# Peptides against a protein of PDB entry 6MBK, part 134

Target 1, 240 residues: chain A of PDB entry 6MBK
Amino acid sequence: GFEMVNFKEEGFGLRATRDIKAEELFLWVPRKLLMTVESAKNSVLGPLYSQDRILQAMGNIALAFHLLCERASPNSFWQPYIQTLPSEYDTPLYFEEDEVRYLQSTQAIHDVFSQYKNTARQYAYFYKVIQTHPHANKLPLKDSFTYEDYRWAVSSVMTRQNQIPTEDGSRVTLALIPLWDMCNHTNGLITTGYNLEDDRCECVALQDFRAGEQIYIFYGTRSNAEFVIHSGFFFDNNSH

## One batch from the design tools (peptide; made by RFdiffusion4, then SolubleMPNN)

Design b2_p15_5_s4 (from b2_p15_5, 6 letters changed)
Fold by OpenDDE base, seed 5:
Structure b2_p15_5_s4 (fold): chain B 240 residues (1-240), chain A 15 residues (1-15)
Amino acid sequence: as target 1 above (240 residues)
Amino acid sequence: KSYVPVLWDTTPFSF
């Protein structure tokens, strides 16, 4: 087993409550528990999604709005998950002036500025959509859609979105994976897959973990620039 | 496919 723990340096993570062996299936999450583009389409956002080409084309934006709608819904199934999410992030959208100045000497600065501009543009676009589109009237965020809300949702999705197969396995879609996404990153191999027969995400242990040890996963091969841009951190032991 | 790797996605928020 495992438990959620607040670690001193990494924040929230998962800790083993027993010895776990390498390649042991220790964690699985059924599709019905995931926040996906499909669950967004099937939510209160569905009518607007069906009418907005950007929501249809950009699954990550659809997830951001899905997350905002569910956060604003007291009876949302995902409230327990949403409450585990940070209120603020160390992603570029939250950088202080000094942090931006530090990055000005790096190639990442162009991507940071692009992210700022894109996020601001998206907010302005969707603010207008939410104010004017008939299908937005039933959204729980109708009268409370701020840039801070959007920044938070974008950062939440950016740091936690995963590629998974569609239910029929014909395409790739995007998902937030509750509980599993509490695992912090280490170097290694991909040990999470989607089992279409059982319709669930499955995570096997990257290595042996002893009772009391933090359980790490490998997110995939990424540059330090990608870690900064998409997760707000440098991975010192990154081999890429 | 019965099993597909799950990958952290880095697709930008852009349009």
Scores: peptide ipSAE 0.330, ipTM 0.884, DockQ to the pose 0.819
Fold by OpenDDE base, seed 2:
Structure b2_p15_5_s4 (fold): chain B 240 residues (1-240), chain A 15 residues (1-15)
Amino acid sequence: as target 1 above (240 residues)
Amino acid sequence: KSYVPVLWDTTPFSF
């Protein structure tokens, strides 16, 4: 067992409620609980998705709009998950002027400016789409689509999107994985996989965890630059 | 494959 806890320095994470052994399957999430490109296509966003080339080509943007539509839907199945997401992020899209000035001395500055430019362009494009496209009329965000909404959704997806197989295992798609994505990062091996037979994400313990210890996972080999750009933080113990 | 690693994705938001 585990529980969600707000850790003072790391924010929300998972804490073991019992001893968990290395390689023990302690957490699984069925496909039906995931926010995926497929669930976006099957949602209120589906009609617009079928008509917009950018939503079709960019699964990450499709997830961002899916997240916004579900957030704006009081009866959304994902409301409990969405309420666990940060309201703001330490990612580049939220940097204050002084933080940007500090980063001007780093190699990350070009990626920061790229994110600003790209996100602004995307917002402007989709604002027009939402205002003018017939299939946008049913979207719960039709009259309430702000840049703040979009940067939040982009940041949420940027920090939390994962590659999983399609249901038939023939292709890779993108997913947000509720509850699992609350695990904070540590060095180690990838211990999360998708079980196609049971149609679920499965996470096994990277190491032994005692009752009361925070449960960490390894997101994969990433540079500190990738952490800053995609997650808004440096990992001090990162070897890359 | 019946089991596929789940990978944190870093695909940029760009077009």
Scores: peptide ipSAE 0.325, ipTM 0.884, DockQ to the pose 0.804
Fold by OpenDDE base, seed 4:
Structure b2_p15_5_s4 (fold): chain B 240 residues (1-240), chain A 15 residues (1-15)
Amino acid sequence: as target 1 above (240 residues)
Amino acid sequence: KSYVPVLWDTTPFSF
């Protein structure tokens, strides 16, 4: 069906190994392979999660810490996935001064500065939590939790977090979806859903893809400003 | 609901 390929300009993406027809279910990812708020709660982070109101209230932060804990765990099931993640991002948290200056003429600058402030505040808060909270003592990041670590995790989650249903379908939770999130973006329709009966993410092809073509998906309706803020890129054909 | 669309989430990291 497909393979992961490093494309020169786009980085990692998925390439069709055969012809894929529009609306064909070509990719599915069972819940057990996802990094979710629930998997965070069930991990080494669980005891701290149960005691920290911010982790409980902010699933994206819970995912960020889950990602950091798993990255710091040599035997983590998600090591192969984590190793495919960029070491750095083009998100605002990685902007150089000149990039920030360029954005000063745009409405996005306020959100950029907000990200800097929020991320710094969060790091300071959780640094203290990790240093002082009894349930943090077992975290693999206990003695190695830098701003760069947190910035990376936040950017990883920001660019890749998805809404999926909880196992019982009663609520929405957040998830990183390995392999699927390697698909680069194009304009179109949402073609990924969660099948609760089979407990898996399911992606159908947005269009026909021939063998050797890159497989693109539509992340959702977003402005270019939102793409910059959340993913660090502009999409030329973005009609929004 | 047995099928729910998967949405790229834009929830900010804010507190």
Scores: peptide ipSAE 0.332, ipTM 0.884, DockQ to the pose 0.803
Fold by OpenDDE base, seed 3:
Structure b2_p15_5_s4 (fold): chain B 240 residues (1-240), chain A 15 residues (1-15)
Amino acid sequence: as target 1 above (240 residues)
Amino acid sequence: KSYVPVLWDTTPFSF
């Protein structure tokens, strides 16, 4: 019912190949296809995860390292997904000096500097861990872990991470959702949920879409400042 | 609960 298309103003998105009705379940993604904290624990990263308190406490960092390990693995199940990700982002970690200077007149500058400081500190910490920890010898990034690698992974996770339930539904965990995260944003209501009985993410149509129209979803209530800091863009029709 | 909303997460990278 849909296809990936490069739209001139919005970049890649999904286009309907047939008429889709409002509330129609048009897209679903089983848990086994998601990149999650659990899939990170079950990967080559698992032994290191089990011994590093920061990886255990920060699911977003665990996802960033999972993404880097899978990118460096030619036989990774997620290679087709990873190849669809941008090589660079418009997030603050990629801002040029003039863009940072422009933000000095805004309240966002403190959050930008915080991101730079935190990302640099995290990189320095994990660089040392990768060089010295015995379980890091199994990681495909052991001999190639640059700041640029970490910046890319952090930005990828920052822009695409979602809250989903654990398999037993007892807790919330983090996930990257392949195919679904290709939908561009519009104003509306949350139409994506997790079906625990079928163990899958489910997306229903926000409105009627005709064949040939772009399919939009609502990511959630966010300020323009949050969009800039976390996703690198402004939403002109944002009501918040 | 058999169905839970999926939320785009904005948790910061901070320690």
Scores: peptide ipSAE 0.342, ipTM 0.888, DockQ to the pose 0.802

Design b2_p15_6_s1 (from b2_p15_6, 6 letters changed)
Fold by OpenDDE base, seed 3:
Structure b2_p15_6_s1 (fold): chain B 240 residues (1-240), chain A 15 residues (1-15)
Amino acid sequence: as target 1 above (240 residues)
Amino acid sequence: MLPGTFPISRSFLPV
């Protein structure tokens, strides 16, 4: 019912291949296809995760390392998904000096500097861990872990991480959701949920979409500053 | 929030 298309101004998105009615369940993604903190624990990263307090405390960093390990693995199940990810982002970690100077007059500058400092400190910490920890020896990134690698992984997670329930529904965890995260943002209502009975993400259509139209979702209430800092885009028609 | 924690990118309906 849909296909991935490169739109001129918005980049990659989903286009309807048939008429889709409002509230129609047009897209679902089972848990087994998601990149989660749990899948990171069950991967080659698992032994290191079990012994590093920062990986355990910060699910976003666990996802970043999971993404790097899978990218470096030719036989990874997630290779088709990873190939759809941008090689660079429009987030603060990729800003040129002039873009940072422009933001100095805004309240956003504190968050920009925080991202720089935190990312640099995390990289320095994990560089040492990867070089010295016994459980890092089997990681595919052991001999190739640069700041550019870490910046890319952190930015990928920042722009795409979502909260889903655990299998038993008792807690929440973080996930990257292949195919679904290709939907671009528009104003409206939240139309994505998690079905615990079927153990899958479910997305219903926000409105009627005709064949050939781009399929949008509402990301939720965010300020333009939050979209720029965490998602790398500005939304002119933002009602917030 | 722990330093370096990111917000969720897209919101879901309550489970």
Scores: peptide ipSAE 0.321, ipTM 0.818, DockQ to the pose 0.110
Fold by OpenDDE base, seed 1:
Structure b2_p15_6_s1 (fold): chain B 240 residues (1-240), chain A 15 residues (1-15)
Amino acid sequence: as target 1 above (240 residues)
Amino acid sequence: MLPGTFPISRSFLPV
């Protein structure tokens, strides 16, 4: 009922291949297809994860490293998904000097600098970990772990991380949701949930979409500053 | 512990 396409302004998104009615369950993604903290723990990263307190405490960083490890693995199950991810982002970590200068007049500048500082510190820490930790020797990143790699992974996770329940529903965890995360943002209501019975993400159509139309979802209530800083876009018609 | 937790990108309906 949909296909991935590259739209002129929005970049990659989903386009309806048939008419989709409002509230129709048009997209679902089983847990097995998700990149999660759990899948990170069960991957080649698992041994290092079990020994590194930061990976254990910061699920977003665990996802970033999971993403990097899988990207570096030609036979990764997630290669098709990873190849759909942008090579660069419009998030602060990619800001040019002029973009930073523009934001200096706003409160957002503090968040920009915080992201730079945090990411740089994380990179420095993990560079050392990858070089020295015994469990890092098996990582495909051992010989190729640049700041650019880390910046990309962190930005990918920042712009795409979602909260889902654990399999038993007792806790929440972080996930990257292939295909679904290709939906671009519009105003509306949250139309995505997690079905624990079927163990899948479920997305219903926010509105009627005709064949050939881009399928949008509502990301949730966010300020324009939050969209710029964390999602890499400015939404002019933001209702917030 | 290093800072750098990010917000959730996209919201879900309550579980």
Scores: peptide ipSAE 0.288, ipTM 0.813, DockQ to the pose 0.105
Fold by OpenDDE base, seed 4:
Structure b2_p15_6_s1 (fold): chain B 240 residues (1-240), chain A 15 residues (1-15)
Amino acid sequence: as target 1 above (240 residues)
Amino acid sequence: MLPGTFPISRSFLPV
């Protein structure tokens, strides 16, 4: 019912291959296909995760490392997904000096600097961990962990992390949702939920989409500043 | 604990 397409201005997105009606369940992603904190714990990262307090406390960082480990693994189940991710992002961590200077007169500069400082500190910490921790020796990224790698992974997670229920529904956890996260943003209503009975993310169509049209979802209420700072895009028709 | 939490990228309907 859809295909991945590289749209000129929006990058990769989903295009309908047939007519899709509003409220039609056109896309679902089973938990087993998600990159989650749990899948990170169950991966080669698991032993390190179990001993590192920051990985345990910060699910987004756990996802970032999970993403890096899987990217560095040629036989990773998630290789097809990882290949769909941008190689670079329009988030503050990729801003050039002129872009940062432009923001100096705005309140956004504080968020930019916070991202820089936090990411740099995290990298420095984990660089040491990867070099010294016994359980890091088996990580496929052991000999290839640059700031650029970490910046990419953090940016990938920042722009794509979602909250889903745990398997038992008792808590929430973080996930990257392959294929679904390719949907670009439009104004509307939330049309994605999690079906615990079938253990899958479910997305219904926000509106009618004709064959050949891009399929959009509503990411939720965000300011344009939040979109720029955390998602790397500006939405002209943002109602908020 | 190092800072560096980011908001959720995309919202879901309540479960």
Scores: peptide ipSAE 0.190, ipTM 0.746, DockQ to the pose 0.111
Fold by OpenDDE base, seed 5:
Structure b2_p15_6_s1 (fold): chain B 240 residues (1-240), chain A 15 residues (1-15)
Amino acid sequence: as target 1 above (240 residues)
Amino acid sequence: MLPGTFPISRSFLPV
């Protein structure tokens, strides 16, 4: 019912291949296809995860390292997904000097500086961990862990991380959701949930989409500042 | 512990 298309201004998105009606369940993604903190723990990263307090405490960083490890693994199940991810982002970590200067007139500048500082500190910490920790020797990124790699992974996670329930539904965890996260943002209502019985993410259509139209979802209530800082876009028609 | 938590990118309906 849909296909991946590269839209000039929005990058990759989903296009309807048939008419889709409002509230129609058009997309679902089983847990087994998700990149989660749990899948990170079950990967080559697992031994290091079990011994590093920061990886354990910060699921977003665990996802970033999971993403880097899988990207560096030619036989990774997630290679098709990873290949759809942007090579660069419009998030603050990629800002040029002029873009930073533009934001100096706004309160967002503090978030930009915080993001730079935090990312740099994390990189420095994990560079040392990767160089010295015994369980890092098996990581495919052992000899190729640059700031650019980390910046990319952090930005990928920042722009795409979602909260889903654990398998038992008792807690929440973080996930990257392949295929679904290709939907670009529009104003509306939240139309994605998690079906615990079928153990899958489920997305219903926000509105009628005709064949050939781009399929949009509502990411949720966000300020323009939040979209700029965390999602790498400014939404001109933001109702919030 | 290093700071640097991010908000969720996309919101879900409550479970």
Scores: peptide ipSAE 0.343, ipTM 0.835, DockQ to the pose 0.104

Design b2_p15_6_s2 (from b2_p15_6, 6 letters changed)
Fold by OpenDDE base, seed 3:
Structure b2_p15_6_s2 (fold): chain B 240 residues (1-240), chain A 15 residues (1-15)
Amino acid sequence: as target 1 above (240 residues)
Amino acid sequence: MLPGTFPISRAFLPV
């Protein structure tokens, strides 16, 4: 019912291959296809995760390292998904000096500096962990862990992480959702949920989409500043 | 603990 397409102004997105009606369930992603904190724990990262308090406390960092380990693994199940991710981002960690200077006159500057400082401190910490911890020896990134690697992984997670329930529904966890996260943003209502009975993410159509039209979702209420700082884009018709 | 928690990128309906 849809295909991946590179749109001129918006980059990659989903295009309808047939007419889709409003509220039609057109896209679902089972838990087994997601990159989650749980899949990180069950991967080659698992032994290190069990010994590092920061990986345990910060699911976003666990996802970043999971993404790096899977990227460095030629036989990873998630290689097709990883290949769809940008190699660089328009988020603050990739800003040029002139872009940072421009933001000094805005309220966003505090968040920019916080991202720089926090990311650098995290990198320094984990560089030492990877070099010295016994459980890091078998990681595919052991001899190749640069700031550029970490910046990319953190930015990928920042722009794509979602909250879903645990398998038993008792708690929440973090996930990257392949294929679904290719949908670009428009104003509207939230149309994605998690079906615990079938253990899958489910997305229904926000409106009627004709064959050949781009399929949009509503990301939720965000300011333009939040979109720039955490997603790397402005939304002209933003109501917030 | 080092700071660096990110917001959720896309909203979901409540479970």
Scores: peptide ipSAE 0.249, ipTM 0.779, DockQ to the pose 0.105
Fold by OpenDDE base, seed 1:
Structure b2_p15_6_s2 (fold): chain B 240 residues (1-240), chain A 15 residues (1-15)
Amino acid sequence: as target 1 above (240 residues)
Amino acid sequence: MLPGTFPISRAFLPV
């Protein structure tokens, strides 16, 4: 009922191939297709994860490294997904001096600087880990781990990470949701949930979409500042 | 496009 399309102004998105009615379950993604903290633990990253406290404590960083490892793996199951990800982002980690100066008049500047500082520190830490830790020797990142790589991965995760339940439903974990995360944002209500019985993400249509129309989802209630910091864009019709 | 960091609700709950 949909296809991935590169829209001129919005980049990649999903387009309806048939009429979709409001509240229709048009998209679902089984857990096995998700990039999760658990899949990271079960990957080539697993041995290092088991020994590194930061990876264990920060699921977003675990996902970032998972993403990098899979990107560097030609036979990765997620290669088709990874290739759809932007090569660059409009997030703070990519801001130029003029963009930072523009934000100096806003409260967001402190968060921007925090992201810079934290990301730089994390990179420096993990660069050493990758170079020295025994369990890092098998990582495809051993000979290719630049700040640009890390910045990209962190930005990818920052913009695309989602909270989903663990398989037993007892806790929440972080996931990248292929295909679903191609939906661009519009104002509305959350229309995505997780079906534990079928162990899948489920997305229902926010509104009627005609064949040929772009399918949008609502990312949640956020300020424009939060969109900039976390998603890298302003939403003019944001009611907040 | 860049989907934001979203909690996926266990149900289709508006946020």
Scores: peptide ipSAE 0.021, ipTM 0.633, DockQ to the pose 0.103; fails the geometry check
Fold by OpenDDE base, seed 5:
Structure b2_p15_6_s2 (fold): chain B 240 residues (1-240), chain A 15 residues (1-15)
Amino acid sequence: as target 1 above (240 residues)
Amino acid sequence: MLPGTFPISRAFLPV
């Protein structure tokens, strides 16, 4: 009922191939297709994860390294997904001096500096870990771990991470949701949930979409500052 | 291209 299309302004998105009615379940993604903290633990990153406190404590960083490891793996199941990800982002980690200056007039500037500082510190820490830790030797990124790699992965996760339930539903974990996260943002209501019985993410249509129309979802309530800091864009029609 | 129907992290990565 939909296809991937490269829209010039929004980048990749989903286009309806047929008429889709409001509240119709048009998209679902089984857990096995998600990049999760659990899949990170079950990957080549697993041994290092089991011994690094930061990876264990920070699921978003675990996802970032998972993403980097899979990107560096030619036979990764997620290669098709990774290839759809932007090579660069409009997030603060990619801001030029003029963009930072523009934000100096806003309260967001402190968050920008904090994000940059934290990311740099994390990179320095993990650079050392990758160089010295025995379990890092098998990582495909062992000899290629630059700040550019790290900021890309962090930005990818920051812009795309979602909270989903664990398999038993007892806790929450973080995930990247392939295919679904290709939907671009519009105002509305949250129309995605997780079906534990079928163990899948489910998305229903926010509105009627005609064949040929781009399918949008609502990313959730955010301020414009939050969009800039976490998603890398202003949403002009933001009602919040 | 960005998700968000599920809660996303609104916190910066800690040091």
Scores: peptide ipSAE 0.029, ipTM 0.672, DockQ to the pose 0.189
Fold by OpenDDE base, seed 2:
Structure b2_p15_6_s2 (fold): chain B 240 residues (1-240), chain A 15 residues (1-15)
Amino acid sequence: as target 1 above (240 residues)
Amino acid sequence: MLPGTFPISRAFLPV
């Protein structure tokens, strides 16, 4: 067992409610609970998706719009998950002028400017699409699509998207994994996989966790620069 | 097409 807890410096995470042993399967998330490109296609976004080449080509943007549509839908199945997401991020799209100035002395500045430019262009494009495309009339965000909304959704997806197998296991697709993605990062080995037989994500414990301890997972090999740019935090004990 | 890539920031699930 585990519970969601707001930790002082790390924000929301998962805390063990009992002792969990290393390699114990403590968390699983069925496909039906995931926000995927497929669930986006099967949602109110589906008609627009089928007509827009960028949504079709960029699964991350499809997920961003899926997230926005579901957030704007009071009866969305994913409302409980969406409520756990940060309202803001410490990613470049949220940097203040002083933070950007500080980064001018670093190699990261080019990535920051690239993110700003690309995100702004995407927003401008999709704002026009949402205003003019017939299939956009069904979207709950039709009259409430702001840059702030798009920035949030893009940042949410950027920091939380994962590759999972398609239902038949023949290829990979993109997914947000509710509950699991609440685990904060520690150094170690990847302990999450996808069980195709049971059609679910499965996470085993990286180490022993006692009742009351925060449950950490390893996100994969990342530099601190990559964490800042793409995950919104520094990891002091990162070896890269 | 508009440029823009958003990296996968969480664990790469083995397939």
Scores: peptide ipSAE 0.023, ipTM 0.634, DockQ to the pose 0.104

